# Peptides against a protein of PDB entry 4XPM, part 32

Target 1, 160 residues: chain A of PDB entry 4XPM
Amino acid sequence: VMLHSKNVKGFLENTLKPYDLHSVDFKTSSLQSSMIITATNGGILSYATSNNDVPKNSINEINSVNNLKMMSLLIKDKWSEDENDTEEQHSNSCYPVEIDSFKTKIYTYEMEDLHTCVAQIPNSDLLLLFIAEGSFPYGLLVIKIERAMRELTDLFGYKL
Target 2, 67 residues: chain B of PDB entry 4XPM
Amino acid sequence: DIKGTIAFDTHGNVIESTGVGSQRIEDIGDLSKVTLDAEGFAQVQGDSLLVHLYKRNDITLAVYTSA

## One batch from the design tools (peptide; aimed at target 1 L3 F11 D154)

Design b2_p18_8_s4 (made by RFdiffusion4, then SolubleMPNN; from b2_p18_8, 8 letters changed)
Fold by OpenDDE base, seed 4:
Structure b2_p18_8_s4 (fold): chain B 160 residues (1-160), chain C 67 residues (1-67), chain A 18 residues (1-18)
Amino acid sequence: as target 1 above (160 residues)
Amino acid sequence: as target 2 above (67 residues)
Amino acid sequence: MLKPKEFVVEAPDIPQLP
C-alpha cells in the first residue's frame, strides 16, 4: 500500500471540521491540528491545521511546523510508553476499540491547554493524532478519531 | 453513526429531538439521573444503542449511536 | 509534559437503561 500524500492531506483537512450534530445547537471548535505520524520516531508524514494564515516559507510557518514536530514527538513518546505499560493500558485514558476485526487503542492526553487524542492505525507503523482546544471534550475526540480511522482502512497494516 | 438525539433542560423538558431520540423521550427520566464527569460527559447503554450524554450549561444533549 | 485525560467509553460498568 502506498501513501498518497495529496489524498491523505485532504483527508486530514476534513477531520479538522467541528463535531456538529446538525440537529441541535451544539458544535465544537475545529481541531487545531490533525496528523499522521510514525509510531517509531514521531515523524510527521502528513498534517493539517486550522490556522492557514501563515504564509508559506515564512519564519512563522517554520516555527509552526517545528511546534507540531515537537508535539508529535512528545505524544509518540508517551504513547510508546503506555503501549509498554499494562497499567496505563487499563486506565480510563486508554480505549481499546475494534474496527472491522482490527484492534487498536485510543489514548487521550492533555498537553498544556490542549486536548489531544492518538491512536495507532491498526497493524501499522502509523499513528493518527488529533490536537484540539481545551473546549473540545475528550469524549468527542475519542468518537471522532474512531470514526476517522474507519476511513483509513487503506493504511491498515502499513509498514515503514 | 448517530441514530438520534434528545436535547432537554434541567426540568426534563424536551428542547429538541431527532431520529430514534424522538421515540425515546421517556428515557429522559433515567438520563437525567446519570452522573456526569467533570467535563459534563457520560455514557449509558440502552438496549442496542449507546447513549452519549453531554451537558453544557443547563442543557443536556443525548446522542444515540449504535456503538 | 503530557498527562492522560480520562473519558469512559463503553466501560463494563456503564449504567444500563431499563
Scores: peptide ipSAE 0.048, ipTM 0.637, DockQ to the pose 0.040
OpenDDE base, seeds 1, 2, 3, 5: peptide ipSAE 0.024, 0.040, 0.040, 0.026; ipTM 0.572, 0.570, 0.509, 0.575

## One batch from the design tools (peptide; aimed at target 1 I143 L152)

Design b2_p19_1 (made by RFdiffusion4)
Pose (drawn by RFdiffusion4):
Structure b2_p19_1 (pose): chain A 143 residues (1-50, 63-86, 92-160), chain B 67 residues (1-67), chain P 19 residues (1-19)
Amino acid sequence: VMLHSKNVKGFLENTLKPYDLHSVDFKTSSLQSSMIITATNGGILSYATSNSVNNLKMMSLLIKDKWSEDENDTNSCYPVEIDSFKTKIYTYEMEDLHTCVAQIPNSDLLLLFIAEGSFPYGLLVIKIERAMRELTDLFGYKL
Amino acid sequence: as target 2 above (67 residues)
Amino acid sequence: SLTKDELKELHDELMNEIF
């Protein structure tokens, strides 16, 4: 099994869109970046930006390790269930940036959202949880 | 009139804020400790501003008005 | 003044936009 590079890229581009509410006068900026990376090496499989390529590689590996350390050390952590599949959503403050990361269930892949410091964490968590519901094709993807 | 809002989750993280809500994010620590009535409502205040609380689906909405 | 029904309606409208 392999990834359909163009469609995953398109998916990540779609996850970039900001929230724009009218019930209250509230709107976010779009995500800084959205990435799928390996849980193993932190290598980037696909990404989308709304800063530079060099900067994404560094952040990705960093969050991979932070996530790896938290995932087996016996912040915010949100246990989630999707169609009886379990995963966890972590938030990490990356300098002035807000980030969310979660392992795609039973997969060797992580989904990573990078937003500005003004993007509320609780909203970033909801965005990534719902986005993961669209990634059933990637559940169980093994390297 | 409504002077601001804050919505926050069970971890106390913010989902959205407007008006004086964005200036009073620190209120969440106290607000999250408020025990709501049987229907999910409460009213509290730190100062001249009245905070109306409603919680459902693990999301608390606080709206700020005058007393 | 703000009623409980108005507050609940505002909450439901906000959640629909979030979700």

Design b2_p19_1_s1 (made by RFdiffusion4, then SolubleMPNN; from b2_p19_1, 7 letters changed)
Fold by OpenDDE base, seed 2:
Structure b2_p19_1_s1 (fold): chain B 160 residues (1-160), chain C 67 residues (1-67), chain A 19 residues (1-19)
Amino acid sequence: as target 1 above (160 residues)
Amino acid sequence: as target 2 above (67 residues)
Amino acid sequence: SITKEELKALHEELLKEIL
């Protein structure tokens, strides 16, 4: 099924769901935010947030959206820098992965007290970005974004 | 008698932690260096607990038991 | 304690949940 704007939004909303492991007594919080942004300028193409209980057009909502924009830009910048830094690509915060013969990298970034991870959608000008609370373990966050990215095959190779 | 667990990836990042494992995240550094047998198992004595290790598919599971 | 078989089984269950 082709991913349209509404489908992407729904997809991102679905990624917000927490892990609730039954094999072991472990569960996470929901992701704070899930976004698809441009790798070029960090512009948000689509996003979902778990904080949907703010009044529309309120100052709090504006601040929240602005914060997402700021974070996306910051993370994009870090990602861009790391993509041009071989040492960073070999750091513990970089996970080279292969999806359907496409190679990409997942980066983890600590943003204040938040745990984030970002990955370029294979062969595309797009980044998938997860923002979680600090309690969300990075190893699981990486797994989450990798698995999510496998569902975005329609965006593989997408160029702006 | 499981007292806790830690699962971690090849980068040493936590995947999950429960019980006493949540209090021993720092053990990952040492646990990641443990030589596993041909089947991917190992046991490590730590503190008053025994740590049972199993690694498969680049994920190591550490189970803490009293014996 | 936990046997190798139980440990392996637990690992497999965990994988099924996270992957």
Scores: peptide ipSAE 0.811, ipTM 0.957, DockQ to the pose 0.877
OpenDDE base, seeds 1, 3, 4, 5: peptide ipSAE 0.810, 0.810, 0.811, 0.810; ipTM 0.956, 0.956, 0.957, 0.956

Design b2_p19_1_s2 (made by RFdiffusion4, then SolubleMPNN; from b2_p19_1, 10 letters changed)
Fold by OpenDDE base, seed 1:
Structure b2_p19_1_s2 (fold): chain B 160 residues (1-160), chain C 67 residues (1-67), chain A 19 residues (1-19)
Amino acid sequence: as target 1 above (160 residues)
Amino acid sequence: as target 2 above (67 residues)
Amino acid sequence: MITKEELAELFEKLLEEIL
């Protein structure tokens, strides 16, 4: 099934859901934001945010979008730098992963007090980006984004 | 009898923490160095609590108990 | 005290929830 714009938006919205681990009585907050951005310029192709109480076309929405744009750009820049830095790729903040024979990397970044995680959709010009509160553990965030990325096979190899 | 848990990955990053485990994230450094048996288990005595370790699929679960 | 079996079971439950 082809992933269309609406499907992507809905997918990202679903990624916002928190973990509720009953086995050990651990739960997280919802993701603050989930985005698909371009690896080239950090442009947002699709996004979802928690706290949907902001009216559309309002000043608050504009500010929120602008904030997301800034974060996406900053993270894209850091990602780009790390992709050209062998040492960073061997740090504990980089997770090489393989999905259906496609190799990619997951990076974790501290952005102020937020925990972020970004991964290039395999062989594509797109990045999947999760933004969470600082209480969201990185190890779990990495697992979350890896699992999410496995559902985006239609975007594998996507070039702008 | 579980007093807490820590789950962490091979990078030393937390997957989850509960109970006393939430206060002992610093233990990950030492726990990650513990030699596990052939089945992936180990026990480590630490700070009046016994830590039970199990690792599989690059995930380590540490369970803190009184005994 | 937790047995190996109980620990493994707990791990499996956790794994099922996070993966």
Scores: peptide ipSAE 0.791, ipTM 0.955, DockQ to the pose 0.894; fails the geometry check
OpenDDE base, seeds 2, 3, 4, 5: peptide ipSAE 0.791, 0.790, 0.791, 0.791; ipTM 0.955, 0.955, 0.955, 0.955; seeds 2, 3, 4, 5 fail the geometry check

Design b2_p19_1_s3 (made by RFdiffusion4, then SolubleMPNN; from b2_p19_1, 7 letters changed)
Fold by OpenDDE base, seed 2:
Structure b2_p19_1_s3 (fold): chain B 160 residues (1-160), chain C 67 residues (1-67), chain A 19 residues (1-19)
Amino acid sequence: as target 1 above (160 residues)
Amino acid sequence: as target 2 above (67 residues)
Amino acid sequence: SLTKEELAALHDALLKEIL
């Protein structure tokens, strides 16, 4: 399936859906946000948010978008730092993973009271970023983003 | 007689927790150090609960039972 | 008492839901 802008948006929206584990009777909240951002500048290429029930062009929407931009930039900066820090790459907040033949890393970051998870889309200039409530377990968040990245093969190797 | 569960990854991060497991996240540190048998199983006697451990595919499941 | 088989089955069920 070829990924177009609309398809990417829809994909991200689908990632917002919570886990509902019936085997153990555990469920999460929806992700607060899901984004594809540039690894270079932290610019948002596509995003989805839960609770988008705010009037368009309202102050609340503007603030929400601005907040996402800020978080995106901050996380990108932290990611960039960690990518140049071998110690951080060996912490329990870093998950080296291999998808197909590509290697990447998943990082978990606490952003205030939010749980975030970011990973470079393999061999690309793009990052996939999940933002969740603090109640969303990091281990599950990592699994979620790994599985999501496996669905973004069309973006593997994407260069700006 | 399951009283709760904790699932955690090799980094010690929670995947899920239920019941009494949700109140015993701190157990992960010790549980992760438990020696598993050749099949990936172990049992650890706690205060009043027995913890059943099983690890496969780098995911450890801890199930708390009364016995 | 929870058997090994039951525990493994629960683990497998969990895996199927999260992976």
Scores: peptide ipSAE 0.803, ipTM 0.956, DockQ to the pose 0.909
OpenDDE base, seeds 1, 3, 4, 5: peptide ipSAE 0.803, 0.803, 0.803, 0.803; ipTM 0.956, 0.956, 0.956, 0.956

Design b2_p19_1_s4 (made by RFdiffusion4, then SolubleMPNN; from b2_p19_1, 7 letters changed)
Fold by OpenDDE base, seed 2:
Structure b2_p19_1_s4 (fold): chain B 160 residues (1-160), chain C 67 residues (1-67), chain A 19 residues (1-19)
Amino acid sequence: as target 1 above (160 residues)
Amino acid sequence: as target 2 above (67 residues)
Amino acid sequence: SLTKEELKKLAEELLKEIL
């Protein structure tokens, strides 16, 4: 099944779902946000948020969206810097991964009290970005984004 | 009798924690340095609890038991 | 106590859930 733009939104919404482990008594909160942004300028191509109870066109919604735009830009900037910093790429906040013979990296970033992770969709100009509460453990967040990225093969190699 | 668990990755980041494991996240530093046997197992005595380690697919599970 | 098999089984169950 090909992932079209209209399907991306739904995909991102699905990534919001929390982990609810049964092997051990552990569960997470839902992701706060899930986004696909451009690696070039941090522009949001698609996004989903768990906080959908805000009235449309309200000031609160505008502020929320603006906050996402700001965060995406900031994270893109950090990612860009790290991609040009060999030391940062060898830190514990960087996870080199290989998906279907494509290499990429997952970075974890603390954004105030939020836990975030971002990864370049392999060979593309796109980044997948997860924003979670501080209670969401980074190790699991990394696993989550890696597994999610494996479902975005249609975007591998996407160039703007 | 399991008192808690910690799962962590090769970067030392938590994957999950439960029970007493949630209060012992700091143990990851030491647990990550434990030499595992050929099957990926180890046991470490810590405080009043025994820590059972098993590593598979770059994920280490630590299970805390009373014995 | 916890046997290796029990521990392994628990780990496998966890892995199935998160991977």
Scores: peptide ipSAE 0.769, ipTM 0.954, DockQ to the pose 0.904
OpenDDE base, seeds 1, 3, 4, 5: peptide ipSAE 0.768, 0.768, 0.768, 0.768; ipTM 0.954, 0.954, 0.954, 0.954

Design b2_p19_2 (made by RFdiffusion4)
Pose (drawn by RFdiffusion4):
Structure b2_p19_2 (pose): chain A 143 residues (1-50, 63-86, 92-160), chain B 67 residues (1-67), chain P 19 residues (1-19)
Amino acid sequence: VMLHSKNVKGFLENTLKPYDLHSVDFKTSSLQSSMIITATNGGILSYATSNSVNNLKMMSLLIKDKWSEDENDTNSCYPVEIDSFKTKIYTYEMEDLHTCVAQIPNSDLLLLFIAEGSFPYGLLVIKIERAMRELTDLFGYKL
Amino acid sequence: as target 2 above (67 residues)
Amino acid sequence: TEELDEFIEESLTAIEEKY
């Protein structure tokens, strides 16, 4: 099994869109970046930006390790269930940036959102949980 | 009139804020400790501003008005 | 986004009716 590079890229581009509420006068900026990376090496499989390529590789590996350390050390952590599949959503403050990361269930891949510091964490968590519901094709993807 | 809002989750993280809500994010620590009535409502205040609370689906909405 | 907007509006209506 392999990834359909163009469609995953398109998916990540779609996850970039900001929230724009009218019930209250609230709107976020779009995500700084959205990436799918390996849980193993932190290598980037696909990404989308709304800051540079060099900067994403560093952040990705850093969050991969932070996630790896938290995932087996016996911040915020949100246990989630999707169609009886379990995963966990972590938030990490990366300098002035807000980030969310979660392992795609039973996969060797992580989904990573990078947003500005003004993007509320609770909202970032909801965005990534719903986005993961669209990634059933990637559940169980093994390297 | 409504002077501001804050919505926050069970971890106390913000989902959205407007008005004086964005200036009073620190209120969440107290607000999250408020025990709501049987229907999910409460009213509390730190100062001249009245905070109306409603919680459903693990999301608390606080709206700020005058007393 | 739309679901969150609706959720917030319903919560505001519920608060108005209550208080």

Design b2_p19_2_s1 (made by RFdiffusion4, then SolubleMPNN; from b2_p19_2, 7 letters changed)
Fold by OpenDDE base, seed 4:
Structure b2_p19_2_s1 (fold): chain B 160 residues (1-160), chain C 67 residues (1-67), chain A 19 residues (1-19)
Amino acid sequence: as target 1 above (160 residues)
Amino acid sequence: as target 2 above (67 residues)
Amino acid sequence: SEELDKFIKEGLEAIEKKF
C-alpha cells in the first residue's frame, strides 16, 4: 500500500494513541505530537497533534503550528550535531537499530519538560519525530518509534 | 503479592513502571549491575522489599514483592 | 503494545515459577 499524504497524516494520528498494557496496570498519555520532517531543514512534511481543541484557522492554531516548527527545527539541529559526534552516538541517548537490513539511529532528547525521540527514516532525507509529555518513559518511546518506523517502508530511501 | 514493577532497557531507560516501582526508578542503576543466572534471573534484597529480576531480549523486568 | 505486554506477562509468570 502506497503512502499518500492523506495516509501519512492518518498514520501519524494513529501513532498518537497511548500505550495501554494489560499484564500490568500501566497506561501512558497520548503523544503530544508526531511528525515527519526533513533532515536537511527540519521542515514539516506532515504532522499530527493530540491538541485538537483549537479552532481551525485561528490565531491559536497558527501559534501551535509555529511552536511545532520551532521544536522540529531545534530537534533537527541537535540530531544533525549528534550525527557528526562520535561521543554522542555512543551515549545512552542513541539507539542504533536495524530495520530490514537498513541501519538507522533513534535519539532521545529532553526538550524542556517534554520527552522527544527522533529517527532518520532509513536511507531517506526524512526524520520521524515523537513528542511526548515528561511522564512518557524514554525506553518505551524508543520502542514506539522503532515499531512505527517499520510501518513506513514506503518512505525508505525517499530523497528530497 | 506484587507491590510494583519496573521494566527497563539496556540503556537504563524505563519502559514501564507500576506501583512502588514508579517511585524507585533510581534503583535501575544498581539493578542493571546485578549478575543474573544462566536463565536470566536474580533476586535482590531491598530495604523492605525483594526485587525479582528477569532479563530476556535486552529488556529487564524487575518485580517488587514483600520481603 | 502486544509484544511488550506479552513479554511482561511471560516475565511475571517466569518469575513466579522461579521464586
Scores: peptide ipSAE 0.732, ipTM 0.949, DockQ to the pose 0.847
OpenDDE base, seeds 1, 2, 3, 5: peptide ipSAE 0.362, 0.401, 0.355, 0.483; ipTM 0.488, 0.493, 0.560, 0.634

Design b2_p19_2_s2 (made by RFdiffusion4, then SolubleMPNN; from b2_p19_2, 8 letters changed)
Fold by OpenDDE base, seed 1:
Parts: C-alpha cells; sequence; structure tokens
Structure b2_p19_2_s2 (fold): chain B 160 residues (1-160), chain C 67 residues (1-67), chain A 19 residues (1-19)
C-alpha cells in the first residue's frame, strides 16, 4: 500500500505509543514527538505530538510547532555533522543498521533533558526523528525507530 | 526470586530496567565485559546479589537475584 | 514490542533453566 500524507501522519501518531513490556514490569512514557523531516534543511514534512490538547491554529499550537521546527533543525544539523565525522559514527551513539539490503544509521542525541534519536530513511532525503523524555532508554528508543523504519519502505529512495 | 533486571544492547545503552536493576545501570560497564559461555550465559557476583546474564541477538539480559 | 517482550520472556526462562 502506497504511503500518503494521511497515512504518514497516522503512522507517526502510532509511534507515539509507549513501549509496554509484560514479561517484566516495564513501561515507558509516550514519545513526546515523532517526525519526518528533510535531511537537507530539517524541514518538517509530517509530525505527531503527544500533547494534542492545544487548539488548532492557536498561539500555543504555533509555539509548539515552532519548537518542533527548532529541534528538527538542530538535530538535522547535528546529524549532518556526524555523517561527516568518522569518529562520531563509531561512537556508542551511532547504530549502523540494514533494512532490506539498505544501510542506514541511527543516532541518539541528548537534547537538553530529552532523549532523541534520528535515522535517515534508507537511500532517501528524509529523516525519521523521535523525541522522548529523559527517562526513555536509548537502547529501546533505537529499537523503536528501527522497527518503525521497516514500515516506511515506500519512502526508501525518496529524493527531494 | 528476581530482584530486578537490566536489558542492554551492544553499545551499552539500556533497553529496559526493573527493580534493583534500575539502580544498577552503572553495572553495564562491567557486565558488558563479562565473558559468556558458548550458550550465552554467565553468572557474576555483584554486591550481595547474583547477576545472571543471557545474551542473544545482540541483547544482553541481566537478572539480579539474591541467590 | 512483541519481539522484545518475547526475548525477555525467553531469557528469563533460559536463565531459570541454566541456574
Amino acid sequence: as target 1 above (160 residues)
Amino acid sequence: as target 2 above (67 residues)
Amino acid sequence: SEELDKFIKEGLEAIKKKF
């Protein structure tokens, strides 16, 4: 099934759900935000946020979107720097992964007190970005974003 | 009698933690260096607790017990 | 989350059998 903008939005909303394990008493908070952004400029193509109580088109929504834009840009910049830094690619904050023969990398970044992870959608000009609270373990965040990317095969190879 | 757990990846990052494991995140540094047997198991004495390790598919599970 | 949960469950059982 081809991914369309509506499907992408719904997909991102689903990624917000907390990780709830039943084998052990462990449950995370919901993701704060989930986004697809451009790798070139950090522009937001689609996003979802856990705080949906803000009225649409309100000043608070605008501020929230502006905050997301800022975080998106900052993370994109850091990602871009790391993609040109061999040492950073060998740190414990970088996870090389392969999905259906496509190679990509997952990066984890501490943004103030938030835990974030970002990954280039394979062979594309797009990044998938998760923003979580500081209590969300990085290892789990990486697993989460990897699994999510496997559902975005329609975006593999997407060029702007 | 499990007192807690830690699951962590090959980068030393936490996947999950429960019980006393949540208070022992710093143990990952040492636990990641433990030599596992051919089946992926090891047992390590940690303070007054035993740590049982199981690794498969690049994930290590540490289970803390009193015995 | 099912895959991870399954791993944890299997690990717990494996440890139980091993030790």
Scores: peptide ipSAE 0.740, ipTM 0.949, DockQ to the pose 0.842
OpenDDE base, seeds 2, 3, 4, 5: peptide ipSAE 0.739, 0.739, 0.738, 0.739; ipTM 0.949, 0.949, 0.949, 0.949

Design b2_p19_2_s3 (made by RFdiffusion4, then SolubleMPNN; from b2_p19_2, 8 letters changed)
Fold by OpenDDE base, seed 1:
Formats: structure tokens, C-alpha cells, sequence
Structure b2_p19_2_s3 (fold): chain B 160 residues (1-160), chain C 67 residues (1-67), chain A 19 residues (1-19)
């Protein structure tokens, strides 16, 4: 099934759901935000946020969107820097992964009190970005984004 | 009688933590250096707790018990 | 989530049997 913009939005919304383990008493919060952004400019192609109670076109919505734009740009810039830094790619904040024979990297970044995770959709000009509370463990965040990317095969190789 | 758990990846990042494990995230540094047997197990004596380790598929599970 | 939960469950059981 071809992934269209509407499907992407729904996909991102689904990624917001928390992890709830039953084997042990462990449950995370929902992701704060989930986005697909351009690797070139950090522009947001699609996004979902856990707080959707803001009226459309309100000042609060504008501020929220602006905040997402700011975060996306900051993370994109950091990602770009790390992609050109061999040492950063060998740090514990970088996870090389392979999905369907396509190689990519998952990076974890702490932004203020938030835990973020970003990964280039394989061979594409797109990044998948998760933003979570500081209580969301990085190891789990990495697992989450890896699993999510496996569902975005239609975007593999996407070029702007 | 499990007192807590920590699951962590090969980068030393937490996947999950419960009970006393949530208060002992700093143990991951030492636990990650423990040599596991051929089946992926190890037992480490902590302060007052025993830590039972199991690793499979690049995930290590640490279970804290009193004995 | 299910995969991870399954691992944790299996690990707990494995540890229980081992020790």
C-alpha cells in the first residue's frame, strides 16, 4: 500500500502511543511529538503531537508549531554535524542499523529536558524524529524508532 | 523475589527499569563488562543484592534479588 | 512492544530456571 500524506499523519499519530510492558511493571509516557522532516532544511513534512487540545489557528497552536519547527531545525543541524563526524558516529548516541538491506543510523539527542531520537529514512532526504519526555529511556526510544522506520518502506529512497 | 530489573542495550542505554533497578542505572557500566557464560547468563554480587544477567539479541536483562 | 515484552518475559523465566 502506497503511503500518502494522510497515511503518514496517521502513522505518526500511532507512534505517539506509550510502551506498556506487562512482564514487568513498566510503562512510558506518550511521545511528545513525532515528525518526518527534510534532512536538507529541517522542514516538517508531517507531524503529530500528544497535545491536540489546542484550537486550530490559535496563538497557542502557532506557538506549538513554531516550537516544533525550531526543534526540527536544531535536531537536523545536529544530525548533519554528526553525519560529518566519524567520532560522533561511533559514540553511544549513534546506532547503526540495517533495514531490508538499507543502512541508516539512529541518533539520540538530549534537548533541554527532553529525550529525542532521529534517524534518516534509508537512502532518502527525510528524517524520522521522535521527541519524548526525559523519563523515556533512550534504549527504548531507539527500539521504537527502528521499529517505526520498518513501516515506512514506501519512503525509502525518497529524494526531494 | 525480584527487587527490580534493568534492561539495557549494547550502548549502555536503558530500555526499561523497575524497582530497585530504577535507582541503580549507574550499575550498567559495571554490568556491561561482566563476562557471560555460553548461554548468556551471569550472576554478580552487588552490595546487598544479587544481580542475575541474561543477554540475548543485544539486550541485557538484569534482575535484582536478595539472594 | 510485544517483541520487547516477550523478551523480558522469556528472560525472567530463563533467569528463574538458571539460578
Amino acid sequence: as target 1 above (160 residues)
Amino acid sequence: as target 2 above (67 residues)
Amino acid sequence: SEELDKFIAEGLEAIKKKF
Scores: peptide ipSAE 0.743, ipTM 0.950, DockQ to the pose 0.850
OpenDDE base, seeds 2, 3, 4, 5: peptide ipSAE 0.743, 0.742, 0.742, 0.741; ipTM 0.950, 0.950, 0.950, 0.950

Design b2_p19_2_s4 (made by RFdiffusion4, then SolubleMPNN; from b2_p19_2, 7 letters changed)
Fold by OpenDDE base, seed 1:
Structure b2_p19_2_s4 (fold): chain B 160 residues (1-160), chain C 67 residues (1-67), chain A 19 residues (1-19)
Amino acid sequence: as target 1 above (160 residues)
Amino acid sequence: as target 2 above (67 residues)
Amino acid sequence: TEELDKFIKEGLEAIKERF
């Protein structure tokens, strides 16, 4: 089954759902945003946000999109820098992972008061990006994005 | 008699926290240094509470109890 | 979510058994 644009959008929307554990009384907030962006320039290919109350084509929507564009660019830049920084790759903010024999890395970044994590879709020119509130623990965010990445096999190796 | 929990990864980042564990995130630094037994367990005294540790698959669960 | 929840549940039970 191939991932189409609509499928990707729906996938990202599903990633917004909070973690709700039952073994212990622990529940997170929903992700603020979930995005697939280009590793080349941070361009947004697809995105989902938890604030769906904004009317389409409204000024508020435009501002929200612009904010996402800004964040995606900033995160892409930071990611690019870290990909060329051995020390950063050995920090507690970098998680090397392997999915189906493909190696990639998950980075966590604090953006203002937000918790973010980003990972290159294996062997691709694409990044998966989660943006959450500061209350969302980084360790869980990493687990979340890793698991999400495993469902994006159709995008593995995607080159622009 | 669980007073709280903390689950954290090998990077010392929180996965979940509940109860008193949510107020003791700073304990992770010390807890991560605790030597576990062959089965992945340890028990340490944390102030007035006991901390029971269980680690498997690169995740450590800390359970805070009064005894 | 399920895997993590299972781990925590397992850990709680394991700790209960161990201590």
Scores: peptide ipSAE 0.740, ipTM 0.948, DockQ to the pose 0.825
OpenDDE base, seeds 2, 3, 4, 5: peptide ipSAE 0.740, 0.739, 0.739, 0.739; ipTM 0.948, 0.948, 0.948, 0.948

Design b2_p19_3_s1 (made by RFdiffusion4, then SolubleMPNN; its pose is not in this set)
Fold by OpenDDE base, seed 2:
Structure b2_p19_3_s1 (fold): chain B 160 residues (1-160), chain C 67 residues (1-67), chain A 19 residues (1-19)
Amino acid sequence: as target 1 above (160 residues)
Amino acid sequence: as target 2 above (67 residues)
Amino acid sequence: MKEELAELHEKLLEEIYSQ
């Protein structure tokens, strides 16, 4: 089944949901945003945000979207740099993973007071990007994005 | 009686933290170096707290108790 | 304690990888 734009949007919206670990009484906040962006230019192809209390076409909404655009570009740039940096790929901020024999990497980045996580969708020109509050632990964020990528097999190998 | 928990991955990054564990994230550095037994368990006596460690599937769970 | 800890870990894993 092909992932259409509306399906991707819905998928990203679902990724916003927080973890609730009852066994240890730990609960996260919702992700601030979840995005599919291009690895080439950092352009946003699809996104979801937990902040839905902003009026449409308001200045605040525009600022929010602009912030997402800026952040996606910055993270793409950092990701691109790290992909060309062997040392960064061996840091604790980089998680090599294998999904269905495809190798990719998950990177964690501190962006101001936010915790972010980005990963190239295997063999594609696309990146999956999660943005969370600083209270969202990186280890769990990495697990979250890895699991999410496993659900995006339709995008594996996608080239622009 | 559990006073708190920390779960962390092989990179030393937090997966979850609760209770006193939330205030002792810096312990991960030392806890990650603790030698586990053949079953993946260890105990580390801290100040007034005992830390119980168990690692499985690349996730280490640290449970803080008073004894 | 070991059994309890292992059980807790198992529950934690289940929760993490079921959500």
Scores: peptide ipSAE 0.783, ipTM 0.956, DockQ to the pose 0.963
OpenDDE base, seeds 1, 3, 4, 5: peptide ipSAE 0.783, 0.783, 0.783, 0.783; ipTM 0.956, 0.956, 0.956, 0.956; seed 1 fails the geometry check

Design b2_p19_3_s2 (made by RFdiffusion4, then SolubleMPNN; its pose is not in this set)
Fold by OpenDDE base, seed 5:
Structure b2_p19_3_s2 (fold): chain B 160 residues (1-160), chain C 67 residues (1-67), chain A 19 residues (1-19)
Amino acid sequence: as target 1 above (160 residues)
Amino acid sequence: as target 2 above (67 residues)
Amino acid sequence: MKEELKELHEKLLEEIYSQ
């Protein structure tokens, strides 16, 4: 099934769901945000947020969207810098992964009190970005985003 | 009796933590260096608690017990 | 204890990769 803008939005909404690990009585919060952005300028192509308490078209919604735009730009810039830094690519904050013979990298970034994770969709001009509370463990966040990317095969190789 | 758990990946990042494990995240540095047996198990005595380790599929689970 | 730990790890993996 080809992913249209509406399909992508629904997909991102599903990624917001928390983990509930009953075996060890551990559960996470929902992701705050899930986004697909451009690797070139950090522009948001699609996004989902768990906070739906804000009325649409309100000043609070505008501020929230603007905050997402700012965070996406900052993370894109950091990602771009790290892609040109061999030392950063060998840090514990970088996870080289292979999906269907395509190689990509997952990066974790601390943004104030938030935990973020970003990865280039294989061979594309797009980045997948998760934003979570500080209580969301990085190791679990990495697993989450890798699994999500495996479901976005329609976007592999997408060029702007 | 299980007092807590920590699960962590090969990068030393937390996957989950519960109980006393949530207060001992700094133990990951030492636990990641422990030599495991052929089946992936080990035990480490530390700070009045016994830590039971098992690693499979690049995920290490640490279980803290009183004995 | 080893068997219990192994079983717990297996359950944990199943939960992580089923969600």
Scores: peptide ipSAE 0.788, ipTM 0.956, DockQ to the pose 0.967
OpenDDE base, seeds 1, 2, 3, 4: peptide ipSAE 0.788, 0.788, 0.788, 0.788; ipTM 0.956, 0.956, 0.956, 0.956; seed 1 fails the geometry check

